# Ledger of designs, part 165: peptides against a protein of PDB entry 3OGK

Target 1, 307 residues: chain A of PDB entry 3OGK
Amino acid sequence: ATPDRLSRRFPNLRSLKLKGKPRAAMFNLIPENWGGYVTPWVTEISNNLRQLKSVHFRRMIVSDLDLDRLAKARADDLETLKLDKCSGFTTDGLLSIVTHCRKIKTLLMEESSFSEKDGKWLHELAQHNTSLEVLNFYMTEFAKISPKDLETIARNCRSLVSVKVGDFEILELVGFFKAAANLEEFCGGSLNEDIGMPEKYMNLVFPRKLCRLGLSYMGPNEMPILFPFAAQIRKLDLLYALLETEDHCTLIQKCPNLEVLETRNVIGDRGLEVLAQYCKQLKRLRIERGADEQGMEDEEGLVSQRG

## One batch from the design tools (peptide; made by RFdiffusion4, then SolubleMPNN)

Design b1_p24_2_s2 (from b1_p24_2 with H2S T10K T11R A15S D17E K22R)
Fold by OpenDDE base, seed 3:
Structure b1_p24_2_s2 (fold): chain B 307 residues (1-307), chain A 24 residues (1-24)
Amino acid sequence: as target 1 above (307 residues)
Amino acid sequence: SSLEELVISKRRTPSLEKFLERIS
C-alpha cells in the first residue's frame, strides 16, 4: 500500500507498522521516496493520519528530520514510537521526539543504529515524562546517557513496567531498580565478573514484580541472584548470558513457571530435556546461533507453530 | 499447555522432537 491510499481508506488509523528490507539492501536497492524510507509516510501521517497514536518502523531508514516532523505533527497524541532495527538518525532526532511527545508511553530503539551526540534525550525524558510504560533501547550503543536519568524516569513514571537497556553496569542501576516498583520486565545491563569480589552482585535487589528478565553477560557465578524469585520468572532472555549447558539446566529447573525462553544453541539437547521436564507452561522457545557455536548444525530461521 | 511458537536455528534432532512431543 502507498501512504496516500492508506490515509484515504483509513483516515482514522490509530496504529501503523511499517517493515522495510534488511539494512544491506536498504541503501542500495530501495528508492529514496518509497519502501525503506519513512519520509513519505511521515508526510502522510502529518497531513492525513491525525488520529495515529502508535508508529512502528522496522528496518527502515529514519532521519532526524523525519523524527522531528513526526514529533511535531503528533505531539502528545503520540503514545508509541518503535524504531525497531532502524538507522539514519542521531540522538537529536530522539531529543525531538521526547521534547514534543511528552505523553509517550512506549519508546523503543531496539537494535537501531544511530549516531550518538549526547545524552540529552534521556535527560529530557526524565525531566518531563510521567506516562512512560515501556522503554527499550536493548542492543544499542549508548555511551553518553546517565543511569541517574533512568532512575528519575522510574521514579516519575509509576506505570513503567518494561525497561530494556544497553550495557549499563548493573550496580549503577541499583537506584533504578529501587525506584521502579512496578517493573515487570528488565533486559540488558552488564554483569562484570570480579574474581576478587565474587559476591559483587549477591545483594542486588530486583523489583518485586519482576518476571521477565534478561541480564547480559550473566555467568554461572551471577546466576544465583535469580534463585530467590526464579519461581515467578515467566520469560528468560539468555541470548547474551554466559551460561553453558549445565548452567541452563540448573536455572531452568528453578523456573517451573517459565513461559518464554530465548537462548542459544548452547542449551543443547540436555537443556531441552530439562526444559520439557520442568517447564510445563512453556509457550515460546527461541534458539539462536551463538557466535562461538558450531554453525554446521544450524538451519537458519526455522519457524514452527505447534499446538 | 502447548508450545505456541518455536524459532530455532539448530537442526531438528531426535531430542528436539521428543521435547516438542512432551510439551504439546
Scores: peptide ipSAE 0.098, ipTM 0.769, DockQ to the pose 0.205; fails the geometry check
Fold by OpenDDE base, seed 4:
Structure b1_p24_2_s2 (fold): chain B 307 residues (1-307), chain A 24 residues (1-24)
Amino acid sequence: as target 1 above (307 residues)
Amino acid sequence: SSLEELVISKRRTPSLEKFLERIS
């Protein structure tokens, strides 16, 4: 499909999703010679798709100029922007988006690759946005953004329900968690073991409605912080947790209402047995091969069953 | 229970198959 044909056929389009690369193959292999630029689409959006509220670019090349054009064209009408596994932009592009789109509700840049110039984009978002519901820069590398701005966002955006971040020290997010009263989902952060302070995370207070969780680098020493609310957990992302098979068994037994689990092969057959025994509401299971796994002939399969 | 989505990147084992049968 071409941008011009789309606008002619659907001039009142409200939601657009573009995919620039094929599905990931075995172990997320993506051909390097496959990709797409959003530029022609952004041009068409700017000129002819004046009712567009939601834009989702997946595996696309996006420049700062593209983001600037999109931001100015849609302004406060833009409610959703997802830069899903995109590349080619800098934080200047993000700044343009949050500067011009003051009522954005969903901002996602999960697994995107970009050049970080500063943390101004998050600061600007914190200063002016009160509409945000979903903020997701999971599996990204922001080093210049401030946890304080994230706290401000939580305070000002009372409908904020899902936040996924990069490698913030979890203790720096205490203020954020306190402010994010309606938060249901949190992924990311960084748990850093301290031999001198083995219980430094034990007093963390999570939002009361939190039920979807993925804490990066969570080991068996940190895992108990989940136990007080494990019964209300519905989704766990353990892909980046540092849990062994027995740790999985321990945690799973405490999550009888678990609906979604994402983890690595380390769960093992024993973990799967425990999962089947204790998690009767399980709806989705993802088991990936971890970097720590060697020499196994792995099969990638997708199965959907309804019983 | 009904499993709506399963993505597995591991070697198929009899235990895995048994698990799938149990949760189907």
Scores: peptide ipSAE 0.069, ipTM 0.735, DockQ to the pose 0.218
Fold by OpenDDE base, seed 5:
Structure b1_p24_2_s2 (fold): chain B 307 residues (1-307), chain A 24 residues (1-24)
Amino acid sequence: as target 1 above (307 residues)
Amino acid sequence: SSLEELVISKRRTPSLEKFLERIS
């Protein structure tokens, strides 16, 4: 599909998702020479897709100019922006989005690559947004943003239910967790083991409704911080945890209501046996290859049983 | 089966196959 064809066929389109690297079957629907740039789509959005409130770019090239044009064209009508594994922009582009789209509910830039100029975009978001429900910059590298701005967002956005962040020290997020009273999902952060302070995380207080969790660099010494609410955990992201097979077994046994598990090969056959035994409500399982994998690359299997 | 989605990038071991049979 081309931008102009889409707008002519669906002038009242409310949601758009673009993939820069489609599967072979989808590739035939997208011109091969479009280069994965969002520019022609942003132009079309600005001119002809005036009811569009949700935009999802996956593996696309996005410039600051593209973001600025999109922001000004949709303004407070933009509810969702997902920059999923995108590249080509800087934090200036993000600043434009949050400045002009003050009623945005979902802002995602997960696994995107960008140039960081400053932390103004998060500060601006904190100062003016009260509508945010989902904030996701998981697996990104921000060094100039403030955890205080994240706390302010939590305080002002009462519908905030999902937050995924980069490498914030978890102890710097204490104020955020206290303010985020309705938070159901948290991923990211950084747990940093200190041999001299083995209990430094044991008094960490999580939001009461938290049930979807993924703490980066969580090792066996930090894992006990989950035990008080392990029974209410529905989703675990252990992709970036530092858990061995036995640690997986220990944690899984404490999560009988687990519905979604994402982990690495380190779970092993033993972990899978424990999972099958204790997690009877499991709906989704993802096992990725990690550095701990020994042997040849096997074929990735994707099975979806909807029904 | 309660399983709705499965993404596996792990070697298919006999134990894994048994697990998949149990949850499918």
Scores: peptide ipSAE 0.084, ipTM 0.745, DockQ to the pose 0.229
Fold by OpenDDE base, seed 1:
Structure b1_p24_2_s2 (fold): chain B 307 residues (1-307), chain A 24 residues (1-24)
Amino acid sequence: as target 1 above (307 residues)
Amino acid sequence: SSLEELVISKRRTPSLEKFLERIS
């Protein structure tokens, strides 16, 4: 859909953002002359920023040495670390963070690229952390971490409210979901079709407070597992779902309290119509370019319009 | 509608690209 068509459906649109070429940035301001490397900032944090408890690197180059220095410098004072679309580190760096920062509340490495040596970092986190509120390694590829450690984290971290993971088989997370009693947000996992067992996920029990959700590879056959609590869903990430236009319509109709939707352009005009009709509380809509529309030209910059 | 923010992304993230490749 075009912005004009969307504007007709959503006349109260306050902000339009066109995302093009991404930029590197930090939440806590990074001098442009320091480039895309975190090293100068880690040095500054270690030496002078003694009150800093939250660090957010976006599209930065981060080494294990940087992470180790940061971990040791801030230790239990570090509450938030977000490695957002970063690269250059290994799981050894993550291990250092969780080893030294025992009271970390938010650990994010969403869409970061790294070398995986082992699963020790998650195990260490599971064994020693009781403060974690947000764990996010969404859209990462870990092959050596254990879902049992995730379950342990859920058991020990009673304030855990948001967890986003990679390609864990959802059925391996049953124990996690049972333990994560206060979980409000879950994204990731992997739903795998089984022709011989089409209902393999129907008995999956989700945390009672779950209201922000994105299940990877969720198709129309798995989608019904959401129906019992669809009315409480406030945020839905369908970016990595296997839903076609009509599937979107089906699900959206069941989510009258939806506030945030993220999906691909497969939602189409039909889905947008249904969205406008049934989701009167919708606040944010994100549409990514999937494979459904060919020939879409990329923009070089970000355009934002607010009304 | 109470829609406040609309984000249209013309570029695919590397993760999205990988995902699309997997499901193609």
Scores: peptide ipSAE 0.415, ipTM 0.896, DockQ to the pose 0.578

Design b1_p24_2_s3 (from b1_p24_2, 12 letters changed)
Fold by OpenDDE base, seed 1:
Structure b1_p24_2_s3 (fold): chain B 307 residues (1-307), chain A 24 residues (1-24)
Amino acid sequence: as target 1 above (307 residues)
Amino acid sequence: SSLEELEFLKEKTPSLQKFLDRIA
């Protein structure tokens, strides 16, 4: 759609962002010397910032030593740690964090690059934490963590409301979903097609309060699992779904209370029309250019407008 | 519509590229 068309469809638009090439400092593509090092800050935290309970590092170099120092310095006073697109650490660093910061409420390592040594960090978190509210390792690659530990976390952390994970088979998370009674947001997982069992996921039971959702690899065959609670969905991440334009239209029509949508340009003009028609509460829309050619083609250049 | 923010990314993020490579 053109800017004029967008303005017509969305008269209350207050911010428009058009971005070209993304920064290279993202998962698996972060240069070793990109951005700043957290070491000086960790030193300062350890020495002087004794009231600090929330730490957010974005696109920074973080070593295991840094994490260990931070963990020991703040201990149970640390409530939030966000390693957002960071690199330089291993799961040993994560282990130190969860070992020493047993009352941590938010642990995020979304799109961070790290070396995985084992799954002990998640196990330790499961064994000792009862405070966790947000766990986010979305768009990361873990091969050595256990979905059972995630289930344990859900069982023990009654305030757990948001969980974003990597490529866990969704069926392995049945116990997790059952335990996570207060979960409002879930992203990630892996839906795997089985041509011999097209309905393999139809009996999935999601937490009753789930309203922010992004299921990776969700195709049109799996999409119906959302229909029973589509009306309560407020946020959808379809960036990593396997939905075509018409699938988008189908799903969007069933989500009249949608507030946030993230997807690829495969949504197309048709999808945008449907979105405008059915989702009157939509507040944020993010469209990323994928390999889909039938999608949106907008004006060239970088534009940022805010109202 | 109550749309407040619209963001278009003209190029794939590395994460998206990685995803697309998996399903190709």
Scores: peptide ipSAE 0.380, ipTM 0.872, DockQ to the pose 0.602; fails the geometry check
Fold by OpenDDE base, seed 4:
Structure b1_p24_2_s3 (fold): chain B 307 residues (1-307), chain A 24 residues (1-24)
Amino acid sequence: as target 1 above (307 residues)
Amino acid sequence: SSLEELEFLKEKTPSLQKFLDRIA
């Protein structure tokens, strides 16, 4: 499809999703016969798609100029922007988006690569947005943003329900968690083991409605922080946790209402058995191959047969 | 079984590879 054909057929389009490469593509390769740049689409959006509220770019090349044009064209009408596994932009582009689209509800940059110039974009978002529901820069590398701005966002955005972040020290997010009263989902952060202070995370207070969770670098020593509310956990992302097979078994036994689990093949046959035994409401299971080379072909039917 | 979706990935995604490289 071409941008001009789309606008002619659907001038009142509200939502647009573009995929720049096949799902099976690895290492950010874009085939020659696949349109990878959003520029022609942004031009068409600016000129002819004046009712567009939601834009989702997946595995696309996005420049700061593209983001600036999109921001100015849609302004407060833009409710959703997802830069899903995209590249080519800097934080200046993000700044333009949050400056001009002050009623944005969903902002996603998950697994995108970019050049970070400063943390102004998050500060601007914190200063002016009260509409945000979903903020997701999971698996990104921001080093210049402030956890205080994230706290401000939580305080000002009463409908904020899902936040996924990069490598913030989890203790720096205490204020954020306190402010985010309606938060249901949190992923990311950074848990840093301290032999001298083994209990440094045990007093963390999570939002009361939290039920979808993924804490990066969570090991067996930090895992107990989940136990007080494990029964209400419905989704776990353990892909970036530091849990072994037995740790998985321990945690899974405490999550009888688990519906979605994402983890690595370290869960093993034993973990799958425990999962089948204790998690009768499981709907989705994603196992990704980790550092070990164990195959999962023989385990595929284990949970399915018992569930 | 109540399971609706089961996915086993045999290849490491770029994001997982980056994570593993970081903790190595």
Scores: peptide ipSAE 0.431, ipTM 0.901, DockQ to the pose 0.642; fails the geometry check
Fold by OpenDDE base, seed 3:
Order: C-alpha cells, then structure tokens, then sequence
Structure b1_p24_2_s3 (fold): chain B 307 residues (1-307), chain A 24 residues (1-24)
C-alpha cells in the first residue's frame, strides 16, 4: 500500500482513490508520517503512473504544491480530480489544476476546507475548458467566484450534466440554468425568502433534463417551484432544506419516481410512511440526525427505529 | 419496495452542523 509498490504492480493504473482518517482528526496536529498527506502519492503519480486519469483524495492533506505538481504531471490527461473533504490548499492550487488540466471532466472539492485568495480558478476554468461534465464544490465557502463564470462554463461545456455549488443566490444563476441545457443534477445555491416578494422564485426556469436536485435553504414557500417537474425528480437532497415533516410529505407525494432521498430526521415516521406509499422506485434513503436528541419515537419530526 | 440502501446517521456530519449553525 505504498506509492512505489503501487506503480510497480500497476504501472497502467487509470484511477486512484486515497482515503485518509476521519476529518475530525485532520484538524489536530498530525505527524508527518501519518500517511494523510498526498505528497508521496503525487510524486509517484508524476514519475511512474503516467496513464492515471482519475484521482480521488478523500480526507487527505493536499497542498498547493501537490496540486501544482499533479497538474503539470498529468496535464490534459487528467480527467477527474476529486478533493473530497480535503484540506491544506488554497485557490492557487485550484488555479494550477484548471490552468494545466484544460480537458478535465470532473472537478470536485465538496466539503473541502481551503483558503480562498481569489476567484481566478473558476474564471480560468470558464475561459478555457469545454470538456467539463461534473463540477462540484458543494458545501464550500467561496465568496470571490462569479456566477457569470459558472454561466460561461455552462455555455462552453455542452456535456455538463452535474453541478453542485455553494451559496450562490439562485436568481444569480438564472443565466447558468438557461445555458446548462443538458444539466441533470444541481445542488446548492441559496434561496432567500422575501416577505415582500412571495413569488420571488416562482418564475425560475430549470434545465429541462433536471432530475437530481438539492436546493439549499428551500422552505415551504419556495418548494412549489419544483412542482411542475416533480414527477421527473429521481433524486432529492433535502439535507440542507428548511422543510418540516408536513412539507416533506407534500413534496414526496409529488415525486412518484424518486429513487434517492437524502434528508434529516425531520422527515419523521410520518414522512417515511408517505415515502413508502408514494415512492415505489426508491432505492436509497439517507437520513441524518438534525437534532442532538432523538426524543420520543412518536414525536413529530423524529424517526423511530421501529419504522 | 425496491429499497436497496438505508442509512441512519446518528451523528451530525460536519457539513450538516455548519448548516444548522447558520440557520440557528
């Protein structure tokens, strides 16, 4: 399980996935010999894994230097880079990746922690990439990137099918949605309720192929924007929605073709019953605990083990 | 009943915790 042994055994390796320790441990002082650093692997990739096109780092420490070396070593041969819950890099590292790997198809940094210096990486990606299929910086905090660059990416990358973003105001993504004609999955954004404008989002037009969706901060007032295409929805991420049990029931009833649901325990036993009744194609269900205390089994908004 | 995977997470993920902190 060492880099050099890997390259000797599999010199033609196309895909590599490395997993570090749980993220909680990464915030503490970690010895250099812990194995959570990607550096030795990047070195090996650069020297010996010359057919590697897909790299997935999960809960690893990744420096800008690591990213720069990887970018230059693989260049346009790199099709997939996933920085999954990683830390240690800045947007300079991302800039290096998109600058040198201009044919990258999948770029993920979901839940990664980084230092944001500027928005140049997304701008560079927008200006030069036409191959992108998946862009995912879900649950990240970018404040210096432009939704216009995202729109440009959608316009230039005709194979773009999945985009997950941070806290962009959804109305700022109108142009993006119009341009992303082949988009099938969208997660993130920010829905901001305006009491003075109850129909603020009612005219929002989504890509016609959209079937996997997770709108952050979506409440019951915004939920109706999904109703026109609810029958097309195959996957819902309600983890970061502001829906109560009743709201879950309402939405689920309108999604008979739902295959994947991710939500919090607010769905409750009632929601699960509705889910079982109306979603006969459900394949995966993930429920996270949104409250510190489970409470009583029969309490609204709680999921019991009895089911 | 085509359910293939069922997962109940007993602890909040860091991302969920961050979200909840924002809406609190």
Amino acid sequence: as target 1 above (307 residues)
Amino acid sequence: SSLEELEFLKEKTPSLQKFLDRIA
Scores: peptide ipSAE 0.405, ipTM 0.890, DockQ to the pose 0.642
Fold by OpenDDE base, seed 5:
Structure b1_p24_2_s3 (fold): chain B 307 residues (1-307), chain A 24 residues (1-24)
Amino acid sequence: as target 1 above (307 residues)
Amino acid sequence: SSLEELEFLKEKTPSLQKFLDRIA
């Protein structure tokens, strides 16, 4: 489809999702005629899609100028922006979005590749937004943002239900967890083993409604922090956990209400048997085979769905 | 890094079984 055709046919469109090439193709030479750039779409949004409140770019090339134009065009009417596996922008573009779209409810940049200039975008978001429901920069590397801003967001955005972050030390998020009273989903962070302090994370307090969880680098020593509320866990992201097969079995047995499991091949046949035995409400299973595991490997971003 | 992602819906039991057979 083309932007002009879209606007002519659906001038009152409220939600737009654009999908580019698979992520692997983003690193190849992309012909100009491919349509992987969001620029023409942003132009069309700005000019002709005045009711648009939700924008989802997946595997697209997005520049700071594109984001700036989008931000100014939609302003507080923009409720959802998902930069899903996108590239081409910097944190300046994000800053523009959060500066002009102060009522944004969903901001996602999961697995996007960008240049980080500073942490101003998160600070600005913390300073002015009270509408956020979903914040997701999972599998990104922000080194210049502050966990205090995340805490501020949690305090000010009482409808915040899902937060996925990068490599924050989990202990730096204690304030965030305390503030995020309605949080249902959390993914990311960083658990760092300390031989001299084996109970480093044992007193970590999670939001009471937390039921979708993925803690990066969680090993068997940290896993017990989940046990008090394991029965209420509905979704587990163990893709970046440091759990072996038996650890998976241990955890799975404690999650009888698990509906979604995302993990790596390390779960093994045994883990899957345990999963079948104990998790009768399981709806979706995602298995990732990475380079650290034996077997066939595909290009990054390739997904095989069977059903 | 190279990876393979497989997603199965539990309602599709035959697919899940195929997966189990593959990883066994």
Scores: peptide ipSAE 0.033, ipTM 0.520, DockQ to the pose 0.084

Design b1_p24_2_s4 (from b1_p24_2, 7 letters changed)
Fold by OpenDDE base, seed 1:
Structure b1_p24_2_s4 (fold): chain B 307 residues (1-307), chain A 24 residues (1-24)
Amino acid sequence: as target 1 above (307 residues)
Amino acid sequence: SSLEELEILTERTPSLEKFLERIS
């Protein structure tokens, strides 16, 4: 939408962020030399920052040695580690973290690129951690981890409230969802169409407190699984959904308590109108440019003729 | 509306690009 239209629809807008270029340091496309190296910081943490319990590296180069040093230096004092869009490490580094930091509460590696050697890190986490509150490897590609370990984590970590994962088949996470009784946020997974079984996901039981959600590859056929609890949805990530404009409208109408929406420009002016009409508690809206030509195109202030 | 923050990305992020490639 144009600024004028946005102002009319959202008169209480307090912040506008425009990003015209994607960052290179995202997911598995991070250059090996992008950003800084954490090594000097890990050294400082190890030597002098003895009270540090939370570490967040964004777009940094992180080696297994760095992670190992950090893990051993902070041990059970480390409560939060966020490797946000980082690169340079392998799952061995993650293994070191979860091995030595037994009381870690937040472990994030969202959009980090790494070499996967095995799934031991998640298994170790499952076997020994009972403190985890947030686990986030959203937009990563793990092929060697087990959904059973995720289930074990949910069973053992009663304070687990947010889990974001990669491309686990959602049906493989049934046990996880059952165990994760206090889960409030889930993103990721993989919904896979089955022409012969269009209702394959309709019997999914989500955690009762789930209110922040993003199901990857969710199409209009799967979308109804959200309807029973759509009224309690506060945050919705549709960036990686397979919803068209009208599907957005359908879902948004059912989410009157929506506070945060992330989606592609496929939402269009039509979706924005519906959003403004039905979601009076909306606080944040993020729209990325997809391939939907009929949708909203805010480049140079232009918008779809359908809006 | 209670909208407080609006973020518009005029270009695809690498993650989005990769996703779109998967579904194309």
Scores: peptide ipSAE 0.363, ipTM 0.875, DockQ to the pose 0.599
Fold by OpenDDE base, seed 4:
Structure b1_p24_2_s4 (fold): chain B 307 residues (1-307), chain A 24 residues (1-24)
Amino acid sequence: as target 1 above (307 residues)
Amino acid sequence: SSLEELEILTERTPSLEKFLERIS
């Protein structure tokens, strides 16, 4: 499909999703014949798709100029922007988006690769946005953004329900969690073990409605912070946790209302047995291959038979 | 079983690969 044909057929299009490469393709490897650049699409959006509110680019090459053009073309009409596994832009492009799109509700750049110049984009978002519902820069590497700006966003955006971040020290997010009263989902952060302070995270207060969670680098020493509200957890992302098989068993037993689990093959046959026994509402299970080469053929059968 | 979707990935995703490199 071509951009010009799209606008001619659907001039009142409100939502657009573009996929720039096959799933099996390596990250940042986009064949020329696939059409991995968003530029021609952004041009068409700017000129002819004046009712577009939602844009989702997946595995696309996106430049700062593309983002600037999109931002100015849609302005406050843009409600959703998802840069899903994209590359080619800098934080200047993000700054343009949040500067011109003051009423954006969903901003995602999960697993995108970019050049970070400064943290101005998050500051600008904090200063002017009150509409944000979903903020997601999971599996990204921001080093120049401020946790204080994230707290400000939580305070000002009362409809904020889902936030996924990179490697923020969790203790720096205490103010954020306190402010994010309606938060239902949180992923990311960084839990850093301290031998001198083994319980430094035990007094963390999470939002009361939190039910979808994935804490990066969470080990068995930090895992107990979930126990007070484990019964209300519906989704767990353990893909980036530091839990062994027995740790999985311990946590799963405390989550009887679990509906979605994402983890590595370290869960093992034992973990799957426990999962089948205690999580009767499980709807989705995703297991990735970790460092080990354990097969999952038999484990798949266990979950399916008992569920 | 109430399970509706089961996804087993036999290869490492780029994000997981990066994570494993960090903890190695």
Scores: peptide ipSAE 0.417, ipTM 0.898, DockQ to the pose 0.614; fails the geometry check
Fold by OpenDDE base, seed 3:
Parts: C-alpha cells; structure tokens; sequence
Structure b1_p24_2_s4 (fold): chain B 307 residues (1-307), chain A 24 residues (1-24)
C-alpha cells in the first residue's frame, strides 16, 4: 500500500502500524529501496489522516523532521506513538513530540537507536503531561535523562500503568515507585551487586499492583526482593536477568500465577520442567538463545507433554 | 498446560547480543 492510497480508502483511519524490513545489522540504516523511511507516510498523515491517533513505526527510519511534522500535525490528538526499533532521530525529535502532543498516552522508543543531545524531552513530558499510561524506552541508551523526571511523571500521570526504562540504578527509582501507585508493569533499571552491602535492595518497595516486571541485571542475590509478591506476578521478563538454571527454578516455583515468561535458554530442561509443574496458568513462553547452546527442540516437547 | 504461544529463537536479537556483551 502507498500512503495516498491508504488515505483515500481510509480517511478516518485511527491507527497505523508500519513495519520496515528487518535490518541485517544492529541499528543500521535501512536501504532506501527497502521503503524504510517514514517521511512519505508522515506527509500523508499530516495532510489527509486527520483522525489518526495511534502511530506505530517498527524498524523504520525516522528523522527529527518527521517527528516534528507528525507532532505538529496531530498535536493533542496523538495518543500513541511507538518508535519500535527505529533509527535516524535525536532527542530533539522526541522533544518535539512531547511538546506538541501533550495528551499522549503511550510513548515507546523500545530498542530504538538515536542520538542523545539532552534530557529535555523527558523533562518536558514531566512538566506538561498528565495523560501518560505507557512509557517505554526499554533497551535504549539514555544517559542524560533524570529519574526525578520519571518520578514527576508518575506523580502527575495517575493512569500510568506500564513503564519500561533503561539502566537507571534501581535505588534512584525509589521515589518513582512510591509515586507510581497504579503501576502494573515495570521493566529495566539496573541492579548492581554490592558485596559489602548485601541488603542494598532488600528494602525496595514496589508498587502494590505490580504484576509484570523484568529487572535488568537481577541476580540470585537480588531475586529475593520479588518473593514477597511473587504470587501476584503474571509476567516475567528474565531476558536481561543474571539468573542461572537453578535460580530460574527457584523463582518460577514462587510464581504460580505466571502467565507470560520471557527468558534465555539458560532456563534449561530443568527450568522448563519446573515451569510446567508450577505455572499452570502459563499462556506464553518466549526463549532466546543466550550464552549456552542447549537444544531447544527437545525442551519444547517436554513443556508440551507436561503442560 | 494452558500454554498458547511458544516462541523459541535460535538466533539472538540485537538487544540480547548487546546485553550479553555487557555482562561478558
């Protein structure tokens, strides 16, 4: 489909998702012949798709100019913007989005590659947005944003239910967690082991409704912080945890209501057996290849037979 | 089992590769 054909056929389109072709290398530019540029689509959105409230770009090339045009064209009508594994923009583009789209509910930049100029975009979001429900910059490299702005967002956006972040030190997010009273999902952060202070994270207080989480760099020493509410956990992202097979077994046994698990093949046959035994509500299982080379086909069969 | 979806990736995603590089 072409942008102009889309607008002619569906002038009242409210949601648009564009998927670019998979990139051969990590965050490399998509060749022009692949049609990976959002520019022509943004032009069409700006001119003819005046009811569009949700935009999802996946593996697309997005420039600051594209974001600026989109922001100004849709303004407060834009409720969802997902830059999923996109590239080509800077934080200036993000600033334009949050400046002009002050009623945005979902903002996602997960696994996107960008040039970070400053942290103004998050600050602007914190200063002016009260509508945000989902904020996701999981697996991104923001170094100039402030956890205090995240706390402000939590305080001001009472409908905030899902937040995924980069490598914030978890202790810097204490204020955020306290403010985010309705938060159901959290992924990211950074747990840093301190041999001299083993109880470093033991007093961490999570939002009461938290049931979907993935704490980056969580090892077996930090894992116990989840035990008090493990029974209410519905989704675990262990893809970026530092858990071995036995650790998986330990945690899974404590999560009888687990519905979604994402992890690495380190879970192993033993972990899969435990999963099948203790997690009877499991709906989705995603396993990626980690450092080891365990065979997954046999494990798949095992889960299927015992589930 | 109530399992509805099973996804096994034999290749690492770029994000996972990056993570593994950090912890190696």
Amino acid sequence: as target 1 above (307 residues)
Amino acid sequence: SSLEELEILTERTPSLEKFLERIS
Scores: peptide ipSAE 0.414, ipTM 0.895, DockQ to the pose 0.624; fails the geometry check
Fold by OpenDDE base, seed 5:
Parts: C-alpha cells; sequence; structure tokens
Structure b1_p24_2_s4 (fold): chain B 307 residues (1-307), chain A 24 residues (1-24)
C-alpha cells in the first residue's frame, strides 16, 4: 500500500496504523534506523486525510519535522498518537505534538528511542491538556521530565485511566497517585530496595480503582504492597519484576480475579499450576524467555491442558 | 479453563534484553 492509494481509496479514514518491521526482526537489539520512514504518510495525512483522528506508527522512523507537520495538520482533531517502537525524533517533536494537539486523549511512545533535550513537552502537556485518557512512555529513558508535571496532568485530566511510565522513583509519584482518582492502570516506575529502610514502600497509597498493574524492579520484599488490593487486580505485568518462581506462586494465589498475566518463563511449571488452580477467570497469558534455559513448549502444553 | 489467548515468545524481545542487561 502507498499513501496516495490509501487516500484515494479511503478519503474518510479515521484511524491509521502503519507497521515498519515484522516481529521476526525482534531477535536482537533494535537499531536506531530499523523502521520505514513515515514522511510520505505524514504528507498524505496533511493533504488528503482530513478526518484522521488516530495515528499509530509501529517500528517506524519518525523525525521532528514529521511530528511538527502532523501536529499542525491535525491540531485539536488529533485524538490518538502512538509512536510504538519508533525512532528518529527528539523531545522537540513531542513538544510540537502537545503544543498543537491540546485535545489529545492518547499519547504513546512505548519502547521508542529518541534524543532527550529537555522536559518541556511534559510540562506543556500538564499546562494545557484536560482531555488525556492514556499516557504511555513505558520502557523509555526520560531523565529530564518532572514527576510534578505528571501530578498536574492527573489533577487536570479527570478522564485519565491509564498511565505507563519509565524509571520514576515510585515515592516521587505519591502526589500523582493521590491526584489520579480514576486511574485504572499503571505500569513502570522504579522500586529501589533499601536494606536500611525495608518498609519504605509499605505505606504507598494507590488509586482506588487500580486493577491493571506492572511495577518495574518489584522484588519479593516490595510485593506485599499489592496484597491489600490483590483481589481487585485484573491484569499483572510481571515482565520487568524481580520475582522468582515461588514469588510468582505467592502473588498469583492472592489474585483470584486475574484476567491477564504477562511474565517471563521464570513462572515455570509450578507457577502455571498455581495459576490454573487459583485464577479461574484468566483470559490471556503472555510468557517471554528470561535468563533461564527452560523450554517453552512444555509450558505451552501445560497451559493449554489447564486452560 | 477460561484461557482465550496464549502467547509464548521463545526469543527475547529487544526491550526484555535491555532490561536483563540492566539487572545482570
Amino acid sequence: as target 1 above (307 residues)
Amino acid sequence: SSLEELEILTERTPSLEKFLERIS
């Protein structure tokens, strides 16, 4: 498919998703220039796709100029932008998006690679947006953004239901969690164990509606912070947790209403047995290969038989 | 069971590889 063919065939297109690379290419570290260029598509969007409100680029090369053109062309009509595993842009491009698209509801840059110049884009978003429902920069490396801006976003965007972040210290997000009264999903952050302060996270207060969760670097010492609301957890992302097989068993037993689990093969046959025994509402299971050399075929077979 | 979707990845995703490198 080409951009011009798309606009001629579907002039009233509302949602566009472009994929630059197949999944088979994900066997090694992602090169910075691994995707296709979005430039010709952005040109076509600007000129001929006047009703487009949702754009999803996956594994594409996106420049600041591309983002600036897209931002100005769609402005407040843009409701969704997903830069999914993209590269080639800087935070200046993000600034252009949030400056011109002030009614954006979904902003995603999960697993994207970029050059960070400053934290102005998040500040601008905090200052002017009241429409945001989903904010996702999961598995990104931001060092210059402020958790205070995230708190401001939570305060001003009352429909905010899903937030996924990078390596914010969880204790810096206390104000955010307090403000995000309607938050249902949170992933990311950073739990940093302190032997001298073993209870440093125990009094952390999560939003009351939180039911989809993934805390990065969560180990067995931090895991108990979930126990008070484990019964309401519907989705767990343990892919970036520091849990062993027995830790998985402990947590899973406390989540009888779990519907979605994402984890590593460290869950093992034992964890799968516990999962089948205690999580009768499980709908989706995703397992990736971790550090161990366990085979996946046996686990797949076990899950299939128990499911 | 109620399981409707199963996804098993025998190869590490780039994001997981990066994470494992950080914790190694």
Scores: peptide ipSAE 0.398, ipTM 0.890, DockQ to the pose 0.673

